Peptides against a protein of PDB entry 3HUF. Designs and how they scored, part 13

Target 1, 320 residues: chain A of PDB entry 3HUF
Amino acid sequence: MWIIEAEGDILKGKSRILFPGTYIVGRNVSDDSSHIQVISKSISKRHARFTILTPSEKDYFTGGPCEFEVKDLDTKFGTKVNEKVVGQNGDSYKEKDLKIQLGKCPFTINAYWRSMCIQFDNPEMLSQWASNLNLLGIPTGLRDSDATTHFVMNRQAGSSITVGTMYAFLKKTVIIDDSYLQYLSTVKESVIEDASLMPDALECFKNIIKNNDQFPSSPEDCINSLEGFSCAMLNTSSESHHLLELLGLRISTFMSLGDIDKELISKTDFVVLNNAVYDSEKISFPEGIFCLTIEQLWKIIIERNSRELISKEIERLKYA

## One batch from the design tools (peptide; made by RFdiffusion4, then SolubleMPNN)

Design b1_p9_3_s3 (from b1_p9_3, 7 letters changed)
Fold by OpenDDE base, seed 5:
Structure b1_p9_3_s3 (fold): chain B 320 residues (1-320), chain A 9 residues (1-9)
Amino acid sequence: as target 1 above (320 residues)
Amino acid sequence: SYDEANAAD
C-alpha cells in the first residue's frame, strides 16, 4: 500500500494510506476518500492529482508498488517528483519512494510503498477476496512468490495444514486467516487520516499459531532439522520440493514408484508421497523402504525429537 | 514569510 507522510505540518502531522483511486491534492480541499488537504500558502488551492492504479499480476511477483500517477493542475509553480518536474500531461512512477514537492513549498510529501503481497492457499478464497484486496492496493495470487508477505491459511476444521501452509510458515511468511481479511476490509475509511489504524497481521498470526498444535513454536525448529537424511519424492510440486529442501534433506526425484530401483533404495532413507499416491499404491510400495506423506512427515518434524523419531522408523523398516 | 512570498493563488 502507498503511505504518505509530509515534512513539517503540511499534512497536520498525520500519515495517510492512499488506496487505488484518484485524489485531488491542494490547500483548499477537504480530506476525504478523494481529496488530500495540504496546508501551505505556497500550495495552490487545487494543486495536483494523484492517481494510484490497482496492482498488476507482475506486482504480486515483484513486490512492486501500484503505479502512482501525478499530474500538476496547471499551477503557477508546478509539481516535482524526486526533484524532477512533472510533465504537462502527468507522469507515472513505479519507484517505492516518492518525494513530491508541490509548488515552492519547502516541505515535501513523502510517499512510500509498504509491501504487502497476499498469497492464498485456496483458489476459492482468492476469488472471494482478491477484488477487495486489490482495491486496497494489495496484490494477490496463488503461486509462490518471493514477494509474498502474508499467506492466507484455509481453515478446514479437522484437516491437517496444507503443504502451502507448511512452506509459508518455514519461509517466515505471516500466516493470516479470513478474520484478518475481514478486518482489513473495514478499515478503508478509518485509515484516511491515520495510517496507523491498519490492523497488525502479527497478532492474527500469533493467535493462529497459539491455537493450532500443527505448528511448531518457530520455523527455526524445523529448518535443517533433517540435515543428513536423504529422501526420494515424486516430481509433483515445487512447493513440496522447496519444503523438503528447507528441512535440510537431500532429495532425489522420480516419476513413478516403478522407477525406484535397488540403487535408489540403498541411498534413500525414506520416500515422500502425496496423499493420492500413498493411498492408492500402499500395497505396491517397495520392500525395505519407509514411505510416508508430507503430512505424516510434518507430524514428525514438529516434534522436538523429530530426528530420533524418523531414525526409528527407518531402522524398523530396514531390518524388517 | 517564505510562504507569503511564494503564495499560490
Scores: peptide ipSAE 0.209, ipTM 0.865, DockQ to the pose 0.148
Fold by OpenDDE base, seed 1:
Structure b1_p9_3_s3 (fold): chain B 320 residues (1-320), chain A 9 residues (1-9)
Amino acid sequence: as target 1 above (320 residues)
Amino acid sequence: SYDEANAAD
């Protein structure tokens, strides 16, 4: 989201979130959803128009800001952004930091981008929330992105957390739920005057961890917890691979159970399978190797003695 | 003041 602050109290000491939309900026406007009052005699009554676009798909992957358009409203002294005069037809900016000078005012409006990109684990939830979040200037998507700051877990009653949720947790993405999204949707009016009223996602995250026994206390408890072990993984998802990497595993990939030969078994401590393959092929698992699902692995790695538990399971099958 | 000298419309 875009946040503005200003020097010299020209914004009355307020920090304001700018959502996608159009704002008239000037000395003689009243603060509302479409107006930003700036207090200086050197600023025109109606000085500039700010237009913030909704996020693009690219912004979700890059963590780039919503496009920020500035137009001078034919003022005597013009408008500058980053020390450059705004063109006659206005200019668009993709920089994360904008220093906006209105006329000859010695104090500038500083706009900065606070990165917030929300990944959804569930396409239905994305469909439900994407439009509203985009109107808040928040990029949304389903795919993994390095720009992702928040992750909405899929809540299915009685189900284990998904691989996506596991991976999001381990990569230290803030996991949120529908309650946080609901809160975000309501805060839009309140943050006009005070950007600090934006809900803290970390509190939501802490509550999720506290109330769900499927999470360890911290990602650090699991990261590299299986260092020194080797696994073979059915090449089914990128997220699964990345998850196993974060556990510190050496990973060999295979395309089918038939690819699990004696050579692969000799260098592999266990095989990780997806649920569908595990359930369908469990009767035909290679002898002498421990096969498990990611969900089964997760149940082990969240335990304090995960290394011991894995070792015991490996040994059990080697001597059986 | 600076503001008075650079007053905008």
Scores: peptide ipSAE 0.211, ipTM 0.866, DockQ to the pose 0.145
Fold by OpenDDE base, seed 2:
Structure b1_p9_3_s3 (fold): chain B 320 residues (1-320), chain A 9 residues (1-9)
Amino acid sequence: as target 1 above (320 residues)
Amino acid sequence: SYDEANAAD
């Protein structure tokens, strides 16, 4: 989201969130959803137009800001952005920090981008929330991104957390739920005048972790916790592979259970399978190797003595 | 004054 602040009290000492939309900026306008009052004799009654676009798909992957357009409204002294005069037809900006000078006012409006990119665990939740969140200037998507700051877990009461949720947790993203999204949707009008009223996602995250025994106390407890072990996995989701990498595992991939030969077994401590393969093929598992699902592995990883537990299971099957 | 010299419309 874009936030504006100003020097010299020209914004009355307030920070304001600018959602996607159009704003008339000037000395003789009243603050509302489409107007920004600036207090200086050096600023025209109607000085500039700010237009903030909705986020693009690219913004979701890069963490870049919503495009910020500035147009001077044919003022006596013009408008500058980052010390450059705004062109006659207006200019568009993708920088995360903008210093906007209106006329000869010695004080600038400082616009800065607060990065927020929300990943969804399922397409149904994305479909439900994406439009509303985009209207808040928040990029959304399904795929993992290095720009992801927040992750919406699917609330299935009584079910195990998904691989996506596990991976998001280990990546140190802020895990949120539908309650936080609902709260974000309701605060839009209240935060226009005061950016400090934006809800803190960390409180939601803390509550999720505290109330769900399927999470470890911190990502740091799990990251590299299985360093020195080797696994093989069926070519499944990229998230599964990345999750195992964050655990510190050396990973071999195979295309079918038939590819698990004596050589692979000799180099591998255990095999990770998806639930469907595990349930259907358990009767045909290779002898002398420990096979488990990601969910079963996660249940071990969240334990304080995870390394000892894994070692015990490996030994049990080598000598069986 | 500075304000008068730099007064906008």
Scores: peptide ipSAE 0.203, ipTM 0.862, DockQ to the pose 0.150
Fold by OpenDDE base, seed 4:
Structure b1_p9_3_s3 (fold): chain B 320 residues (1-320), chain A 9 residues (1-9)
Amino acid sequence: as target 1 above (320 residues)
Amino acid sequence: SYDEANAAD
């Protein structure tokens, strides 16, 4: 989200969030959802127009800012952004930091981008929330992205957490739920005067972890917990591969169960399969190798003695 | 003053 602050108390010592939309900026406007009052005699009554666009798909993957357009409203002294005069027809900016000078005012408006990028685990929830979140200047998507700051967990009572949720947890993404999204959608009016009124996602995250026994105490409890072990997996999903990497596993990939030969077995401690393959092919598993799903592996790794548990399972199958 | 010299419209 875009946040603005200013020097010299020209914004009355307050910060505010700028959501996608259009703002008239000047000395003689009243603060509301479409106006930003700036207090200086060197600033015109109606000085500039700020237009913030909704996030693009690219912004979801890069964590880049919503496009920020500035137009001077034909003022005596013009407008500058990052020491450059705004063009006659206005200019657009994709920099994360903007120093906006209105006229000859010695104090600047400082706009900075605070990244908030929300990944969804399923397309249905994305479809439900994307429009509202985009109107807050929050990019949304389904695919894994290094720019993701938050991950929406689907509240399915009694189901195991998804691989997406597991991976989001291990990569230290803040896991949130629909209740947080609902709360976030209500803050649009309150943050006009004080950007600090944004809801704390960390409190929501703590509550989710506390109330769900499928999570370990911290990501650090699981990261590299399986260092020294080797696995083989079907080349199915990037998220599964990244999850196993975060556990510290050496990973080999194969395309079919038929590719699991004696050589591969000799180099791997266990084979990781998706649920569909595990259920369909369990009768045809190679002898002398431990096969499990990601979900079964997760149940082991969340235990404090995960290394001992895995070692015991490997030994049990090797001598059976 | 600075403000007088740089007064906007």
Scores: peptide ipSAE 0.206, ipTM 0.862, DockQ to the pose 0.149

Design b1_p9_3_s4 (from b1_p9_3, 5 letters changed)
Fold by OpenDDE base, seed 2:
Structure b1_p9_3_s4 (fold): chain B 320 residues (1-320), chain A 9 residues (1-9)
Amino acid sequence: as target 1 above (320 residues)
Amino acid sequence: SYDPENAAD
């Protein structure tokens, strides 16, 4: 989201969130959803127009800002952005920091981008929330992204957390739920005057972790916790592979259970399978190898003695 | 107060 602040009390000492939309900026406008009052004798009654676009798909992957357009409203002394005069037809900006000077005002409006990108675990929730979140200037998507700051967990009462949720936790993404999204959607009007009124996602995250025994105390407790072990996995989701990498595992991939030969078994401590393959093929598992699901592995790695637990399971099946 | 030397309108 875009946040503006200014020196010399020209914004009344307040920070303001600018959502996607159009704003008239000047001395003789009243603060509302489409106007920004700037208090200076050197600023025109109606001085500039700011237009913030909705986020693009590219912004979700890069963490870039919503496009910021500035137009001078034919003022005597013009408008500058980052010490450059705004062109006659207006200019568009993709920089994360903008210093906006209105006419000869000695104080600048400082606009800065606060990065927030929300990943969803399922397409149904994305479809439900994407439009509302985009109108807040928040990029949304389903795919993993290095720019992702938040991850929406599905509330499935009594079910195991998904691989996507496990991976989001280990990569230190702030996990949120539908309650936070609802709260975020309602705050739009209240934050016009004070950007500090934005809801704290970390409080939601802390509550999720505290109230769900399926999470470890911290990502650091699990990252590289299985260093020195080797696994083989069926060619499944990319998230599954990345999750196992974050655990510090050496990973071999195979296309079918029939590809698990004596050589692979000799180099592998255990095999990771998806639930469907595990349930359907358990009668045909190779002898002398420990097979488990990612969910079963997760239940082990959240324990303090995860390495000892895995070692015991490996030994049990090697000597059976 | 408006400053006509430093602002338009």
Scores: peptide ipSAE 0.086, ipTM 0.834, DockQ to the pose 0.227
Fold by OpenDDE base, seed 5:
Structure b1_p9_3_s4 (fold): chain B 320 residues (1-320), chain A 9 residues (1-9)
Amino acid sequence: as target 1 above (320 residues)
Amino acid sequence: SYDPENAAD
């Protein structure tokens, strides 16, 4: 989200979130959803127009800011952004930090981008929330992104957490739920005067972890917890692969169970399968190797003695 | 107060 602040009390000592939309900026406007009052004798009554665009798909993957358009409203001394005069037709900016100078005002409006990018695990939830979140200047998507800051956990009562949720947790992404999204949808009016009123997702995250026994206390409890072990997996999910890498596993990939030969078995401690393959092929598992699902692996790795538990299972099946 | 030397209007 875009946040503006300024020196010299020209913004009344307040910070403000700029959601996607159009704002008239000037001395003689009243603060509301479409106006930003700036208090200075050197600023025109109606000085500039700021237009914040909704996030693009590219912004979801890059974590870049919503496009920030600035137009001078035919003022005597113009408007500058990052020491450059705004063009006659206005200019658009994708920099994360904007120093906006209105005319000869000695104080600048400082706009900065606070990255918030929300990944959804469930396409139905994305469909439900994406439009509202985009109107808050928050990029949204389903696919993994290095720019992802938050992850929406789908809460189905009695269901195991998904691989996406597991991976998000280990990546140290802030896991949130529908309650946080509901809260976000209501903040638009309250944060006009004070950007500090933006809800903290970390509290929601802490509550999720505390109240769900499927999470360890921290990602650090699981990261590299299986260092020194080797696994093989079907090349079916990039998230699954990355999850196993974060556990410190050496990973071999295969395309079918038929590719699991004696050589691979000799070098591999266990095989990780998706649920569909595990359920369908359990009768045809290679002899002498431990096969499990990611969900089964997760149940082991969240335990304090995960290494001992895995070692015990490996030994049990080698000698069975 | 308005500063006509530094503002347009």
Scores: peptide ipSAE 0.087, ipTM 0.834, DockQ to the pose 0.180
Fold by OpenDDE base, seed 4:
Structure b1_p9_3_s4 (fold): chain B 320 residues (1-320), chain A 9 residues (1-9)
Amino acid sequence: as target 1 above (320 residues)
Amino acid sequence: SYDPENAAD
């Protein structure tokens, strides 16, 4: 989201979130959803127009800001952004930090981008929330992105967490739910005066983790917890691969169960399979190797004695 | 207050 602050009390010492939309900025406007009052003798009654675009798909992957357009409203001394005079027809900016100078005002409006990109685990939930979140200037998507800051867990009562949720947790993405999204949608009016009124996602995250025994206490409990072990996996999911890497595993990939030869077995402690392959091919598993699903692995790694548990399972099957 | 030297109305 775009946040504005200003020097010299020209914004009354308040920070404000700017959602996608158009704002008239000036001395003689009243703060509302489309106006930003700036208190200075050196600022015109109606000085500039700020237009913030909705996020693009690219913004979801890059964590880049919503495009910020500035137009001077035919003022005597114009408007500058990052020391550059705004063109007569307005200019658009994609920088994460903007210093906006209105005329000869000695104090600048500082706009900065606070990255918030929400990944969804479920396409139906994305479809439900994307429009509203985009109107808040929040990029949304389904695919893994290094720019993701939040991850919406699909609350299916009694189901195991998905690989996406597991990976989101380990990569230290803030896991949130629909309750947080609902709360976030209500703040649009309140944050006009105070950007600090944004709901704390960390509190929601803590509550999710506390109330769900499928999560360890922290990502750090699992990261590199299986260092020194080696696994083989079917080359089906990039997220699964990244998840296993975060566990500290040495990973070999194969295309089919038939590729699991004696050489691979000799170098591999266990094989990780997706549920579909595990269920369909369980009768055809190679002898002398421990095969498990990522969900089964997850149940082991969340335990405090994960290394001992894995070792025990490997030994059990090696001597069976 | 308005500063006519520094602002246009």
Scores: peptide ipSAE 0.086, ipTM 0.837, DockQ to the pose 0.175
Fold by OpenDDE base, seed 1:
Structure b1_p9_3_s4 (fold): chain B 320 residues (1-320), chain A 9 residues (1-9)
Amino acid sequence: as target 1 above (320 residues)
Amino acid sequence: SYDPENAAD
């Protein structure tokens, strides 16, 4: 989201979130959803127009800001952004920090991008929320992104958390739920006056962890917890691979259970399978190797004695 | 207050 603040109290000491939309900026406008009052003798009644675009798909992957357009409203002394005069037709900016000078005002409006990118675990939730979140200037998507700051877990009652949720947790993405999304939808009016009213997603995250025994206390409890172990993984999901890497596992990949030969077994402590393969092919598992699902592995790794637990399971099958 | 030397309306 774009946030503006200003020097010299020209914004009345307020920090404001700018959502996608158009704003008339000037001395003689009243603060509302489309106007930003700036208090200075050196600023025109109607000085500039700010236009913030909705996020692009690229912004979801890069964590880049919504495009910020500035147009001077034919003022005598113009408008500058980052010490450069705004062109006659306006200019567009993708920098994360904008120093906006209105005419000869000695104080600048400082616009800065607070990164917020929300990944969804399922397409249904994305379909429900994407439009509203995009109108808040929040990029949204389904695919893993290094720019992702928040993750909406798929909440199915009585189901295990998904691999996506597990991975989001371990990579220290803030996991959120529908309650947080609902709160984001309502905050739009209140943040006009005070950007600090933006809900803290960390509180939502803490509540999720506290209320769900499928989460460890922290990602740090699980990261590299299985260092020194080796696994083989069915090449089905990039998220699964990344998850296993974060556990500190050495990973070999295979395309089918038939690829699990004696050589692979000799260097592998266990095999990780997806649920579909596990359920369909459990009768055909190679002898002398421990096979489990990611969900079964997760149940082990969230325990304090995860290394001992997995060692016992490996041993149990070697002697069986 | 408006400063006509520093602002144009």
Scores: peptide ipSAE 0.088, ipTM 0.839, DockQ to the pose 0.176

Design b1_p9_4_s1
Fold by OpenDDE base, seed 5:
Structure b1_p9_4_s1 (fold): chain B 320 residues (1-320), chain A 9 residues (1-9)
Amino acid sequence: as target 1 above (320 residues)
Amino acid sequence: ELEENNELE
């Protein structure tokens, strides 16, 4: 989200969130959803127009800011952004830090981008929330991105957490739920006067982790917990591969169970399968190798003695 | 000096 603050109390000492939309900026406007009052005699009554666009698909993957357009409203001394005069037709900016100078005002408006990028685990929830979140200047998507800061967990009553949720946890994204999204939708007007009133997602995350026994106490409890073990992976998502890497596993990939030869068995401690293959091919598993799903592996990993547990399972099946 | 908008008449 874009946040503005200013020197010399020209914004009344307040920090303000700017959501996507159009703002008239000047001395003789009243603060509301479409106006930013700036208190200085060196600023025109209506000085500039700020237009913040909704996030692009690219912004979801890069963590870049919503495009920030500035137009001078035919003022005597113009408008500058990062020491450059705004052109006659206005200019657009993608920098994460903007120093906006209105006319001869000695104090600048400082606009900075605070990254918030929400990944969804469920396409139905994305479809429900994407429009509203985009109107808050929050990029949204389904695919994994290095720019993601938050992850929306799908609450299915009585189901295990998904691979997406497991991976989101280990890569230290803030896991949130629909209750937080609902809360975000209500604060839009209240944060106009004070950006500090934005709800902290970390509190929502703490509550989710505390109330769900499928999570360890921290990602650090699981990261590299299986260092020194080797696995072979069949027909998994990209998130599954990255999850296994974060566990410290050496990973071999193959396309079919028929690719599991004596050489692979000799160097592999266990095989990780997706649920569909595990259920359909249970009878056809190679002898002398431990096969499990990612969800079954996760149940072992969240235990404090995960290394001992997995070693016992490997030994049990080697001698069966 | 007060900066004023150029009112396009």
Scores: peptide ipSAE 0.042, ipTM 0.714, DockQ to the pose 0.163
Fold by OpenDDE base, seed 1:
Structure b1_p9_4_s1 (fold): chain B 320 residues (1-320), chain A 9 residues (1-9)
Amino acid sequence: as target 1 above (320 residues)
Amino acid sequence: ELEENNELE
C-alpha cells in the first residue's frame, strides 16, 4: 500500500494510506477519500492530482507498488517528483519512494510503498476477496511468489493444514485468515487520517498458531530439522519440493512408483507421496522403503523429537 | 481572489 507522510506538519503530522483512486491535493481541499489537504502558503488551493492504480498481476510477483500518477493542476510553480518536474500531461511512477514537491514548498510529501502481497491457498477465497483487496492496493494471487508477505489459509473445520500453509509457515510468511481480511475491509475509512490504524497481521498470525495444534511454535523448530536425511518425492507440486528443501532434506524426484529402483532405495530414507497416490498405490509400495504423505511427514516434523520419530519409522519399515 | 491554481507568494 502507498503511505504518505510529510515534514513540516504540512500533512498535520499524520501518515495516510492512499488506496487506489484519485486524490486532489491542495491547500483548500478538505481531507476525505478523494482529497488531501496540504497546509502551506506555497501550495495552490488545488495543486496536484494523485492517481493510484489498482495492482497488476506483475505487482503480485515483484512486490512492486501500484502505479502512482501525478498531475500538476496548472500551478504557477509546478510539481516535482524526485526532483524532476512533472510533465504537462502528468507522469506515472513505479518507484517505491517518491519525494513530491508542491511548488516552492520547502517541505515534501514523502510517499513510500509498504509491501503487502497476499497469497491465497484456495481459489474460492481468492475469488471472494481479490476485488476488495485490490481496491486496497494489495496484490493477490494463488501461486507462490517471493513477494508474498501474507498467506490466507483455507479453514476447513477438522482438516489438516495444506501443503501451501505448511510451506507458507516455514518460509515465514504471515499466515492470516478470513477474520483478518474482514478487518482490513473495515479499516479503510479509519486509516485516511492515521495510517497507524492499519491492523497488525502478526497478531492474527500469533493467534492462529496458538489456537491450532498443527503448527509448531516457530518455523525455526522445523527448518533444517531433517538435515542429513534424504527423500524421494513424486513430482506433483513445486510447493512440496520447496517445503522438503526447507526441512533440510536431500530430494530426489520421480514420476511414478515404478521409477523407484534399488539405487534410489539405497540412497533414500523415505518416499513422499501425495494423498491420492498414497491411498491408491499402497499395495504397490516398494519393499524396504518408508512411504508417507506430506501430511504424515508434517505430523512428525511438528514434534520436538522429529528426527527420532523419523528414524524409528524408517527402521520399522525396513524390517517389515 | 487568488485563482484556484495560484500559490501564495
Scores: peptide ipSAE 0.056, ipTM 0.758, DockQ to the pose 0.520
Fold by OpenDDE base, seed 4:
Structure b1_p9_4_s1 (fold): chain B 320 residues (1-320), chain A 9 residues (1-9)
Amino acid sequence: as target 1 above (320 residues)
Amino acid sequence: ELEENNELE
């Protein structure tokens, strides 16, 4: 989201979130969803127009800002952005930091992009929330992105967390739920004058972790917790691979259970399978190797003695 | 009377 602040109390000492939309900026406008009052004698009554575009799909992957357009409204001394005079027809900016100077005002409006990209675990939730979140200037998507800051888990009571949720947790993405999204939807008007009224996603995250026994206390409890162990996995999902890497595992990939030869077994402590393969092929598992699902692995990983538990399971099947 | 789009000098 775009946040503006200013020096010299020209924004009344407040930070403001700018959602996608158009704003008239000037001395003689009243703060509302389409106007930004700036208090200075050196600023025109109607000085500039700011237009913030909705996020693009590219912004979701890059973590780039919503495009910020600035137009001078035919003022005597013009408008500058990052020390450059705004062109007569206006200019568009994709920089994460904008220093906006209105005329000869000695104080600048500082616009900065607070990166917030929300990944959804399921398409249904994305479909429900994407439009509203985009109108808040928040890029949304389903695919894994290095730019993601937040991850929406679907709160199904009694279901195991998904691999996506596990991975989001380990990569230190702030996990949120629908309650946070609902709260975000209520703040649009309240944050006009006070950006601090934005709900704290970390509080939501802490509550999720506290109230769900499927999460460890921190990602650090799990990251590299299985260092020194080796696994083999079906080449199924990148997220699963990345998850196992974050656990500190050495990973070998195979295409089918038939590819698990004696050499692979000799180098592998356990085999990670997806649920479908695990359930269908359970009878045909190679002898002398421990096979488990990611969900089963996760249940072990969240335990304090995860290394001992894994070792016991490996030993149990090596002699079976 | 400050013109609408003029900065105060």
Scores: peptide ipSAE 0.055, ipTM 0.761, DockQ to the pose 0.477
Fold by OpenDDE base, seed 3:
Structure b1_p9_4_s1 (fold): chain B 320 residues (1-320), chain A 9 residues (1-9)
Amino acid sequence: as target 1 above (320 residues)
Amino acid sequence: ELEENNELE
């Protein structure tokens, strides 16, 4: 989201969130959803127009800002952004920090991008929330991105957390739920004049972790917890692969259970399968190898003695 | 000097 603040009390000492939309900026406008009052004698009654675009798909992957357009409203002394005069037709900016000078005002409006990029685990939830979040200037998507700051967990009562949720947790993204998204939607109007009123996602995250026994205390409890072990996995998802890598596993990939030969068995401690393959093929598992799902692996990983537990399971099946 | 728009209100 874009946040503006200014020196010299020209914004009345307040930080303001600018959601996607158009704002008239000037001395003689009243603060509302489409106007920004700036208090200076050196500023025109209606000095500039700010237009913030909704997030692009690219913004989701880069964590870049919503495009910020500035147009001078035919003022005597013009408008500058980052020491450059705004052109007659306006200019568009993708920098994360904008110093906006209105005319000869000795104080600048500082616009800065607060990165918030929300990944969804569930396409139905994305479909439900994407429009509202985009109107907040929040990029949204399904695919993993290094720019993601938040991850929406699907709340199904009594269900195991998904691989996406596990991976998001290990990546140290802030896991949120529907309750946080609902809360975000309700505060939109209240944060116009006070950016500090934005809800803290970390509090939501803490509550999720506290109330769900499927989460360890921290990502650090799981990262590299299986260092020295090796696994084989079906080439199913990049997220699953990355999750296993974060656990410190050496990973071999295969395309079918039929590819599991004696050589692979000899160098592999266990085989990780997706739920569909596990359920369909459980009768045909190769002898002498420990097969489990990622969810089953996760249940072991969240235990304090995960290494011992896995070792015991491996030994049990090697000698069976 | 008070800055004013060149546009006629």
Scores: peptide ipSAE 0.045, ipTM 0.744, DockQ to the pose 0.207

